# Peptides against a protein of PDB entry 4CIC: the designs that were tried, part 119

Target 1, 148 residues: chain A of PDB entry 4CIC
Amino acid sequence: KVSTKGHYGVQAMFDLAQHFGEGPVSLKSIAERQGLSEPYLEQLIAVLRKAGLVKSVRGAQGGYILAREPRDIKVGDIIRVLEGPIAPVESVSQDDPEHSLKFDFSVTKSVWEKVKKSIEEVLDSITLADMLKDAEEAQMAQGYMYYI
Target 2, 147 residues: chain B of PDB entry 4CIC
Amino acid sequence: KVSTKGHYGVQAMFDLAQHFGEGPVSLKSIAERQGLSEPYLEQLIAVLRKAGLVKSVRGAQGGYILAREPRDIKVGDIIRVLEGPIAPVESVSQDDPEHSLKFDFSVTKSVWEKVKKSIEEVLDSITLADMLKDAEEAQMAQGYMYY

## One batch from the design tools (peptide; made by RFdiffusion4, then SolubleMPNN)

Design b2_p21_2_s3 (from b2_p21_2, 6 letters changed)
Fold by OpenDDE base, seed 5:
Structure b2_p21_2_s3 (fold): chain B 148 residues (1-148), chain C 147 residues (1-147), chain A 21 residues (1-21)
Amino acid sequence: as target 1 above (148 residues)
Amino acid sequence: as target 2 above (147 residues)
Amino acid sequence: LLKLSFPDGLVGPNGLKVLKL
């Protein structure tokens, strides 16, 4: 489950990828296009900036840009920055002490580790450039449906 | 996200797989071996039984058995029964109405659909028989570390 | 529709955070 934070973070990074090479984009414009709260987007962008995925440009036409080319930013990189490392099973030890996992069965843990690895592989296989391409293909497909 | 329900459900089903062919297993014995609450396990087993993954055996030595062979039960089947269909992204529309995803960007949705598909493929590739084999291999490896 | 939110993991609505996405 990608958190709302991860989802909106990928969405904001994708918006910045769509404008890559056009100069700095305002948070307001991203928020409007992506249907995000501007204050929430500020928090996401602050984290992404600190991680070096986004750069801030100052000035009257200031805003944000991708810090790297869209091909050099994986979805997995965005998720790890916003949510941290994709961790296997949190030891439930904190939230329900009555249901303490007394037996960390290595076998059930291995199932979740396989799931983790699979998620990581998928997210690390998708770049912002791949997302741009998918968007272009989708727009072309929609354009063809209006002409038939 | 595998819930506690999914995790404990897989754990309970795995315990039943380890005893497959030995007859019915009591919920108490599963709870003790797996470190689960018996009342919580009763709820899980009720769902698994309703889905036809587990059978109840009545009598003085009654309990539960797998309804199918361990090779015919995928981890994905257990998860779908306990949690429902694997969905990678909730439509955020319910939990944060202020942050309603006004734009369901088809592209971002496609990323999460790829993640979903990958999770489903993994969970559907693992049977209880595969888990039994992995347990045997792990026990052998531990046995070799003590020699 | 499974609410797969990972605040700290693959946790369903009822508890276990397995995989933090």
Scores: peptide ipSAE 0.032, ipTM 0.760, DockQ to the pose 0.091; fails the geometry check
Fold by OpenDDE base, seed 2:
Order: C-alpha cells, then structure tokens, then sequence
Structure b2_p21_2_s3 (fold): chain B 148 residues (1-148), chain C 147 residues (1-147), chain A 21 residues (1-21)
C-alpha cells in the first residue's frame, strides 16, 4: 500500500508533468485538479522541492514546475523522496532487545528483499514521461470507444 | 511492508515446512523457534487451517502439519490467505466521500497495478520448498565461513 | 518507507510496525 503521501505525491508530480513547458502551475490549480487539499499539497511540494524534483517560480505567474524533464523523474525517485527507502519489513531490532526476533531467519528476510527489489525495479522503470504516454494512450482509447 | 501477520505467517509456515514429513508440530514449539507468542500463533494457524494450508492432528502427538507439500505452497498463497488480495493503494473511497480520490487518474492507478503485479509475480514464484533450499544454502555458506 | 499494506494492518504486540504499502 503506497501511503496516501506517496500516492498524492505521484499525482501532483504527474500534474506538473502534464503542464511541463507551459510555465509555473499554482498549488491551487494542482489541488483542484488532483482533488487534494491545498495545505496538504503545500507539505508535499515542500518535500519535493527540497529534494530538487520541483522548483518554485516567484512573481505574478508564480507557482511550481518540475525541476527536471518528465523523462528524468522516475516514480521511484518520487516515492523515495516522500516515503524514504522502500523497506518491505521494518527490522524491529532497535526498541525491544528481549523480543528481538532471535531467529531473524535469513530466508524470510530474503523473500522480503526479493519483493523490495521487484518494487524498486518497477518504480524505477516508470518515468513521468511514461505516465504521460500512458495518459495519451488512454485518452485515445476512450476516443475510439465512442466511435464504435 | 508486509504486515506482521503476513511476516509471521510465512515464518510459521516455513517452520512447518522444515518439519514436513516428521509428523505434527506443536504450536508451542513453533512459537518458541519463531519468537512468536503462542496466542498470536494460534490466531494465524486458525486462519491458515481454515484456508486449507495447514492441518491439525489430534492425539498425544497432536499439532499441525502442512496440508500440502512445501513445493505446492507459494508465499503468495500464504499472504493472500492472511492479508487478502495484495492492494498497492487502498481506495479511500468508502469512508469519506468528500475526500474520495475523485480523480482516480487511470494512469496513477496503472502504476500501482504494475507494482501489484510485480509483487504478486515475486510472491507466486517463491514456494516453501524454495525457502527450504535457500535455508540449506545459507547454512552451508555459514559452515564454510567458519573453516 | 513504502509499506506493503495488507488491509488488516495488524501491529503485532512486539512492535513490528507493519508499514502498509
């Protein structure tokens, strides 16, 4: 389950990708299009900006733009920025040494590491440019369904 | 992050796989080996039994066994039984209609569906027999590091 | 941390916070 933070972060970044090259987009307009609260979006954008995925533009036409081209931003990059490293299982190791899973069965850990790797590979294989293309294809497919 | 339920369920099933063919294993012994509370393990085993992944044996040597061979039990089967369908994003749709993700942007959904599919493929590619083999290989590797 | 969420999100008593994906 991608956290709401990860989900909305990808949506907000995708909205900025759709407007890439058109100039700065207001947080209000992103929030309206993506069904987000503006205060929640401000928090997401602040994190994304600090990570260098988004730039703020000042002035009358101020707002936000992608800091890089859509092809140079992976979904995995967005998720790592918002959520941190993809961890399939939290190691319980720090807080209670007595209930430390003594048999950290290397085998069970290896299963979750394989799951982690597969998630990372998928998320790192998808760019915002790929998402733009998928959106165009979906719009075209809907257009064809109305002509049949 | 696999739920604690999924994680411990896989551990308990793996413990039963290690003892497969040796007869019934007590919940107490599984709990001790896997670092689980016995009451928590009882709940997991009840679900796994109801799903037909585990059998209960009655008698003086009573306990639990795998209902199928380790090769016939995927990690994905265990996870689906314990956790239900792998959902990469909870559709927030039911409880708060105002914060309903109105723009179920088909594209964002497709990303999560790709993630889901990848997780399912991995979990369905790993059997308890594969885990047994990996354990043997790891034990052999540790044995060689001490020499 | 991308948490794999299974719907029932059981935080086990032993502090294994399950992060829901």
Amino acid sequence: as target 1 above (148 residues)
Amino acid sequence: as target 2 above (147 residues)
Amino acid sequence: LLKLSFPDGLVGPNGLKVLKL
Scores: peptide ipSAE 0.032, ipTM 0.756, DockQ to the pose 0.113; fails the geometry check
Fold by OpenDDE base, seed 4:
Structure b2_p21_2_s3 (fold): chain B 148 residues (1-148), chain C 147 residues (1-147), chain A 21 residues (1-21)
Amino acid sequence: as target 1 above (148 residues)
Amino acid sequence: as target 2 above (147 residues)
Amino acid sequence: LLKLSFPDGLVGPNGLKVLKL
């Protein structure tokens, strides 16, 4: 389950990828383009910055940039930073004694591990550079539909 | 994200698969074996029954059975019944006007569609019969470690 | 619906944590 945090985090990182090499982007401009609240984006960017995926630039033309090239940032890296480890099933925390899952249902656990692995493989196969390419292809396809 | 409902639903269906062909299983016995509350299991079984994955048998030896053979029930079928369609990202319901995702971010959507497809492929590749086989193999492996 | 996008670890109506996939 990719939370809204993960979803918007990928959107914000993709916006930074679209502006990669153009210099620092303001949080306000990202928020406006991505339809995010600026305060919410500040929280996301703070986490991404702490993880070393984003850098802050200070000054009048300050803002944020990707800390790495778009090809060196996987969607899986963004999700792991924002969501933590991809877990298909929460280990029921021991704190609810009535629902002590006494049985380590190894078989049901294996199903969720297969799901986990599959999600990880997909998210680790997609870079921000792949997303940029897909966006360019989609824009070209739309551009052709407006000229016909 | 599989909810606890999906997780426990798969456990309950797996318990019914382990007893497939032995006759009706009581909710109490499933609840005891799976570490579930009986009232919670009643809710799960009611949904699974309505979807035609489980049948109720009436009488003194009454209870529940799988409506189909374990090989004819995918984990994906159970999850779709309990959780609904597998969606990696909630479509932000239109009801929060401040967060109107104006941009159908086709590119970010495509990422989540790839994740969705991957989850569906995995869950649709696993039957209750596959889970039974995996359980038998695991029991045999444990039996060999005690020698 | 594996509604993957719940922001907060929403305890489902039955007190059960909706699993973050």
Scores: peptide ipSAE 0.031, ipTM 0.751, DockQ to the pose 0.078; fails the geometry check
Fold by OpenDDE base, seed 1:
Structure b2_p21_2_s3 (fold): chain B 148 residues (1-148), chain C 147 residues (1-147), chain A 21 residues (1-21)
Amino acid sequence: as target 1 above (148 residues)
Amino acid sequence: as target 2 above (147 residues)
Amino acid sequence: LLKLSFPDGLVGPNGLKVLKL
């Protein structure tokens, strides 16, 4: 399950990708376009900036830009920055012995590792540039539906 | 995230698969072998039984059996019964407007649908029979490391 | 419905959010 944080983080990064090369975008404008609260977006952007995926530009027309080209940012990179490593089963920390998955049966663990690998492969196969292309194709398809 | 429910449900179903053809297995014996609490296992088995994955056998040597052969039960079937449909993003129920993912942007949704499809394909590709085979192969590999 | 939720807030101590499948 992608958290609200991961979901909105990908939306915010995609908005910055759509404006890549146009200069800095204000958090307010991203929040308005993506239907996010500005305070929540500030928290996401702070993490993404610390990880070097976003840059802050200072000044009267300041804001945020992608720190790399859209093709150089995978969805998996965004999720790992916001959520940490993708794990399908909670490694119950040894510290809570009552709720610890005491019996990590090797065969059941292998099922979850297969799920993890599959999720990682999908998220690492999608860049912000791929998402931009998919958005352009979707807009063209909508434009054709109005002319028929 | 496989919940504790999904994780333990797969373990309990795998234990029943290991005993398939030997007759009914008591919940106590499953709980002991899998390191589960018996009351928690009762809740899981009740759901799995209602879904027709497990059968209850009554009598002095009563217990539970798989309702189908291990090859006819996918991990995805167990997970869907215990957890419901596999969804990578919580469809925020329209009822909580503050936490609702208000903007389901079509392109971001497509990313999560790709993740969903990938998870479903993996879980639907693994049967309890595949897990039995993997366990046998792992036991053989451990036996060879001692010689 | 398998609510694959990343539970909000279960950043494990190491920042690992467990994919709630």
Scores: peptide ipSAE 0.034, ipTM 0.757, DockQ to the pose 0.080; fails the geometry check

Design b2_p21_2_s4 (from b2_p21_2, 8 letters changed)
Fold by OpenDDE base, seed 5:
Structure b2_p21_2_s4 (fold): chain B 148 residues (1-148), chain C 147 residues (1-147), chain A 21 residues (1-21)
Amino acid sequence: as target 1 above (148 residues)
Amino acid sequence: as target 2 above (147 residues)
Amino acid sequence: LLKLSFPDGLEGPNGLKVLKV
């Protein structure tokens, strides 16, 4: 489950990517386009800014921009910033001490590590530039469906 | 997130795979070896049995066995049985109705679909036989670290 | 529906929070 935070973070970053080179975008405009609450978006953007994925521009037409080109921002980078490191399997052995998993089933752990690695590879293979391209292709395809 | 249910289900199925060909295994013995509660394991095994991944054997030495060979059971099969279909990213729209994602951001959805597909491919690439092999290799490696 | 909930990872029963995605 991409957390709501990760999902909205990717949406917000994608919105900023769509406006990359057009100048600063207001949080209000992002929130309106993406169907996000502005206060929630402020929290996401604050984290993304601290991580250096976005920059704030001051002034009457101030707002936010991507700090890097869309091709230089992976979805995995956004997720790691918002969710933290795609954590290794934390043994949640802390919350239920009575069910101390006596056997560290290394084999079952390895299955989940493989799943983790696969997700990381996918998220690290997708850039905001790839998402922009996919959006353009989808928009073209929709345009063609209206003309046929 | 592999739910607790999915993970325990894989553990229980793996325990049954380790005893495949040795006859029926009691839920108690699985629970003890895997550190699971027996009542919780009963619920998991009931689902797995209904799905035809395990069989119950009746009698004084009754218990459960794998319904198929370990090579014919994918981790993905176990997860699908226990968790249901590896759902596409449930549109977050259900839990917060006020934040109805007005724009079905097809592009962001496609990212999550790619992630889903990748998870499915991984889970479908791992059999209980692969897990048995990995366990044997790990046990051998531990044996070599002690010499 | 596998709610891939990534907030704290793939929580396995063993408390394996696999993937905070």
Scores: peptide ipSAE 0.029, ipTM 0.769, DockQ to the pose 0.103; fails the geometry check
Fold by OpenDDE base, seed 1:
Structure b2_p21_2_s4 (fold): chain B 148 residues (1-148), chain C 147 residues (1-147), chain A 21 residues (1-21)
Amino acid sequence: as target 1 above (148 residues)
Amino acid sequence: as target 2 above (147 residues)
Amino acid sequence: LLKLSFPDGLEGPNGLKVLKV
């Protein structure tokens, strides 16, 4: 489960990447194109703005823009901002002291650390620019299938 | 978050791997060594047994054994049995129809599929035998720090 | 937290809500 927050956050950032250089985009237009609730999108954008991934533009044609070029924003950066650090296992020790995993078996911990590292490497290898390129390639492939 | 179920399932299977070839191990002894609730461990073992990863041995010295050698059990196999298929994005469409991700943006889906594949590759690359080896290496490293 | 929701959710002891990928 990608959290709904992480999933929608990546979708909203990708929508802003598709409009990068065209000027500010309204939250309403992003919500409509991405099938998101506007109030939910406002919460996501507030977090992304505070983290310096998005900028607010004021005025009659105001809205939001990416704060950086699409190539300078990794999917991992978006996820870390919205979800926090990609942490492999929550230390059960804090919430339920009775079921505190007393045996932090170093070996089982190492399995989850390997999973964490693998996720981080994947998410840090994908930029919004890579996603734009993948979208263009997919659109070209669909265009060719209609002509055959 | 690895689910508590997945985490404890891997711990219980690893305990059975450490005792592989010594005969059947009681659930009580696994629970004591791994710091698990015995009733919770019974539920995990029932699922693992039904999936054919664990066997029950009956008798006065009865208990549980691995159904296969430690090298023939991947961490990914344990997780798939306990948690089900490693699925990237639950299609939000099933639980909250109002917040149904209407736009299954093919591009965003591809990101999560890459993450899925990466997790599957890692978990399918680690066997219980690899975990046994890592434990032995860690024990040797601790022994060398005391001399 | 990216809940890697394994069907029952990878909620591990050291905090990653692992995505259900």
Scores: peptide ipSAE 0.036, ipTM 0.764, DockQ to the pose 0.091; fails the geometry check
Fold by OpenDDE base, seed 2:
Structure b2_p21_2_s4 (fold): chain B 148 residues (1-148), chain C 147 residues (1-147), chain A 21 residues (1-21)
Amino acid sequence: as target 1 above (148 residues)
Amino acid sequence: as target 2 above (147 residues)
Amino acid sequence: LLKLSFPDGLEGPNGLKVLKV
């Protein structure tokens, strides 16, 4: 389960990608379009800004823009910024010695590492530009379904 | 996050795979080897049995066995039985209308569907037999590090 | 941490959370 934070972060970044080149977008407008609370979006944008994925623009047309082109931002980059490294298994904090899984069976760990790697590969293969293209294709497909 | 249920379910099934062909294994012995509570393991095994992945054997040598050969049980099968279908995103339950993700942006959903598919492909590509092989290879590698 | 929650994601009593996607 992608956390709500990761999910909404990708949505907010995608909204900024849709407006890329149009100038700064207000948090209010993103929140309205994405169905997010403005305070929650402020927290997400603050993290994304600190990571250098988003820039703030000051002035009358103030707001936020992508710090990079949509093609240069992977979904994996957004997720890593918001969620940290994809951890396949929560390392049981060492604190409860009695339930130390004595046999950290290297094998079960390897299964989850394979899953992790696969997820990373997928998320690193998808850019915001790919998402824009998919959106355009979906809009065209809907347009064609109305002509049938 | 693979739930604890999924994780321990795979561990328990792997333990049964390691003993496949040796006869029934007691829940107690699995619990001891895997560091699981016996009551928790009973719940897992009950689900796995109901799904036809495990069989119970009655008698003096009573216990559990894999219902199929290790090669015929995918990790994905175990996970689906224990966790249900892999959901990449919590569908925010419809119950809070204010936070209804109104724009189910088809595009963001498609990203998570791609992630889901990738996870399913990985988990469906790994059998308990593959895990047994990986364990043997790891044991051999440890043996070589001591020489 | 990306949490791959399965819908029935029972956090075991010991809080062992596996695979955050």
Scores: peptide ipSAE 0.039, ipTM 0.767, DockQ to the pose 0.111; fails the geometry check
Fold by OpenDDE base, seed 4:
Structure b2_p21_2_s4 (fold): chain B 148 residues (1-148), chain C 147 residues (1-147), chain A 21 residues (1-21)
Amino acid sequence: as target 1 above (148 residues)
Amino acid sequence: as target 2 above (147 residues)
Amino acid sequence: LLKLSFPDGLEGPNGLKVLKV
């Protein structure tokens, strides 16, 4: 389950990937293309910048760029930066001390750990370069539908 | 991402699986064993009963039982009943109408569809019988560490 | 519906954070 933060973060990073090699992109232009509020995007980009996935370029033609090539950024890297590690089911024990979890929910925990692992494997198998390729293929398929 | 409802629902169904064949289990006893509030468990069991995963037995020794054998109940079945289908990332378009999603987020959507599929495959690969077996193996492993 | 996107973290009504993703 990816949060809105993770979803929009991947969307913003994908926009930066589409413009990779074209120079810095303004937050305003990313926000307009991706249907994001500029203030929300500023918060996402600040986190991604601090994690070294995005660089800011200063000046009149300044903005943001990917800090690495699209092939070197996994969707999993973006999600881990924005959402942190995919947490397994946290034991209830911290928030309600009266409900002493008498039972080690080790078995139910193992189910969620398997789900976690599967999500991590999927997200770590997809790069921004893979997403760019999928977008190009989708655009070609649409282009062929307009010419038929 | 499983909700608390899904988590506790799987926990309650697992408790019923542990007592499968022993007769009806009271909600109170499930709640006590699983660290759940009885009122919350009543709501979960009502949904699971309506979906035909749980049966109520009436009488002095009444309570709840699994409606099917543990091997015939997938974790995915429980989650689908309690939480509904695993939705891909809902397009933000429903909550904020002013942000006309100009771009067909088809590519980003495909990422989340791949994640969804992977979750479904995992949850549909695990039965309550698999969970029972894992519990027995874990108990045996703990028993060996005390010697 | 396991909504893969919740704006708010996995805080279920009982404070259990099940899988952030």
Scores: peptide ipSAE 0.039, ipTM 0.766, DockQ to the pose 0.076; fails the geometry check

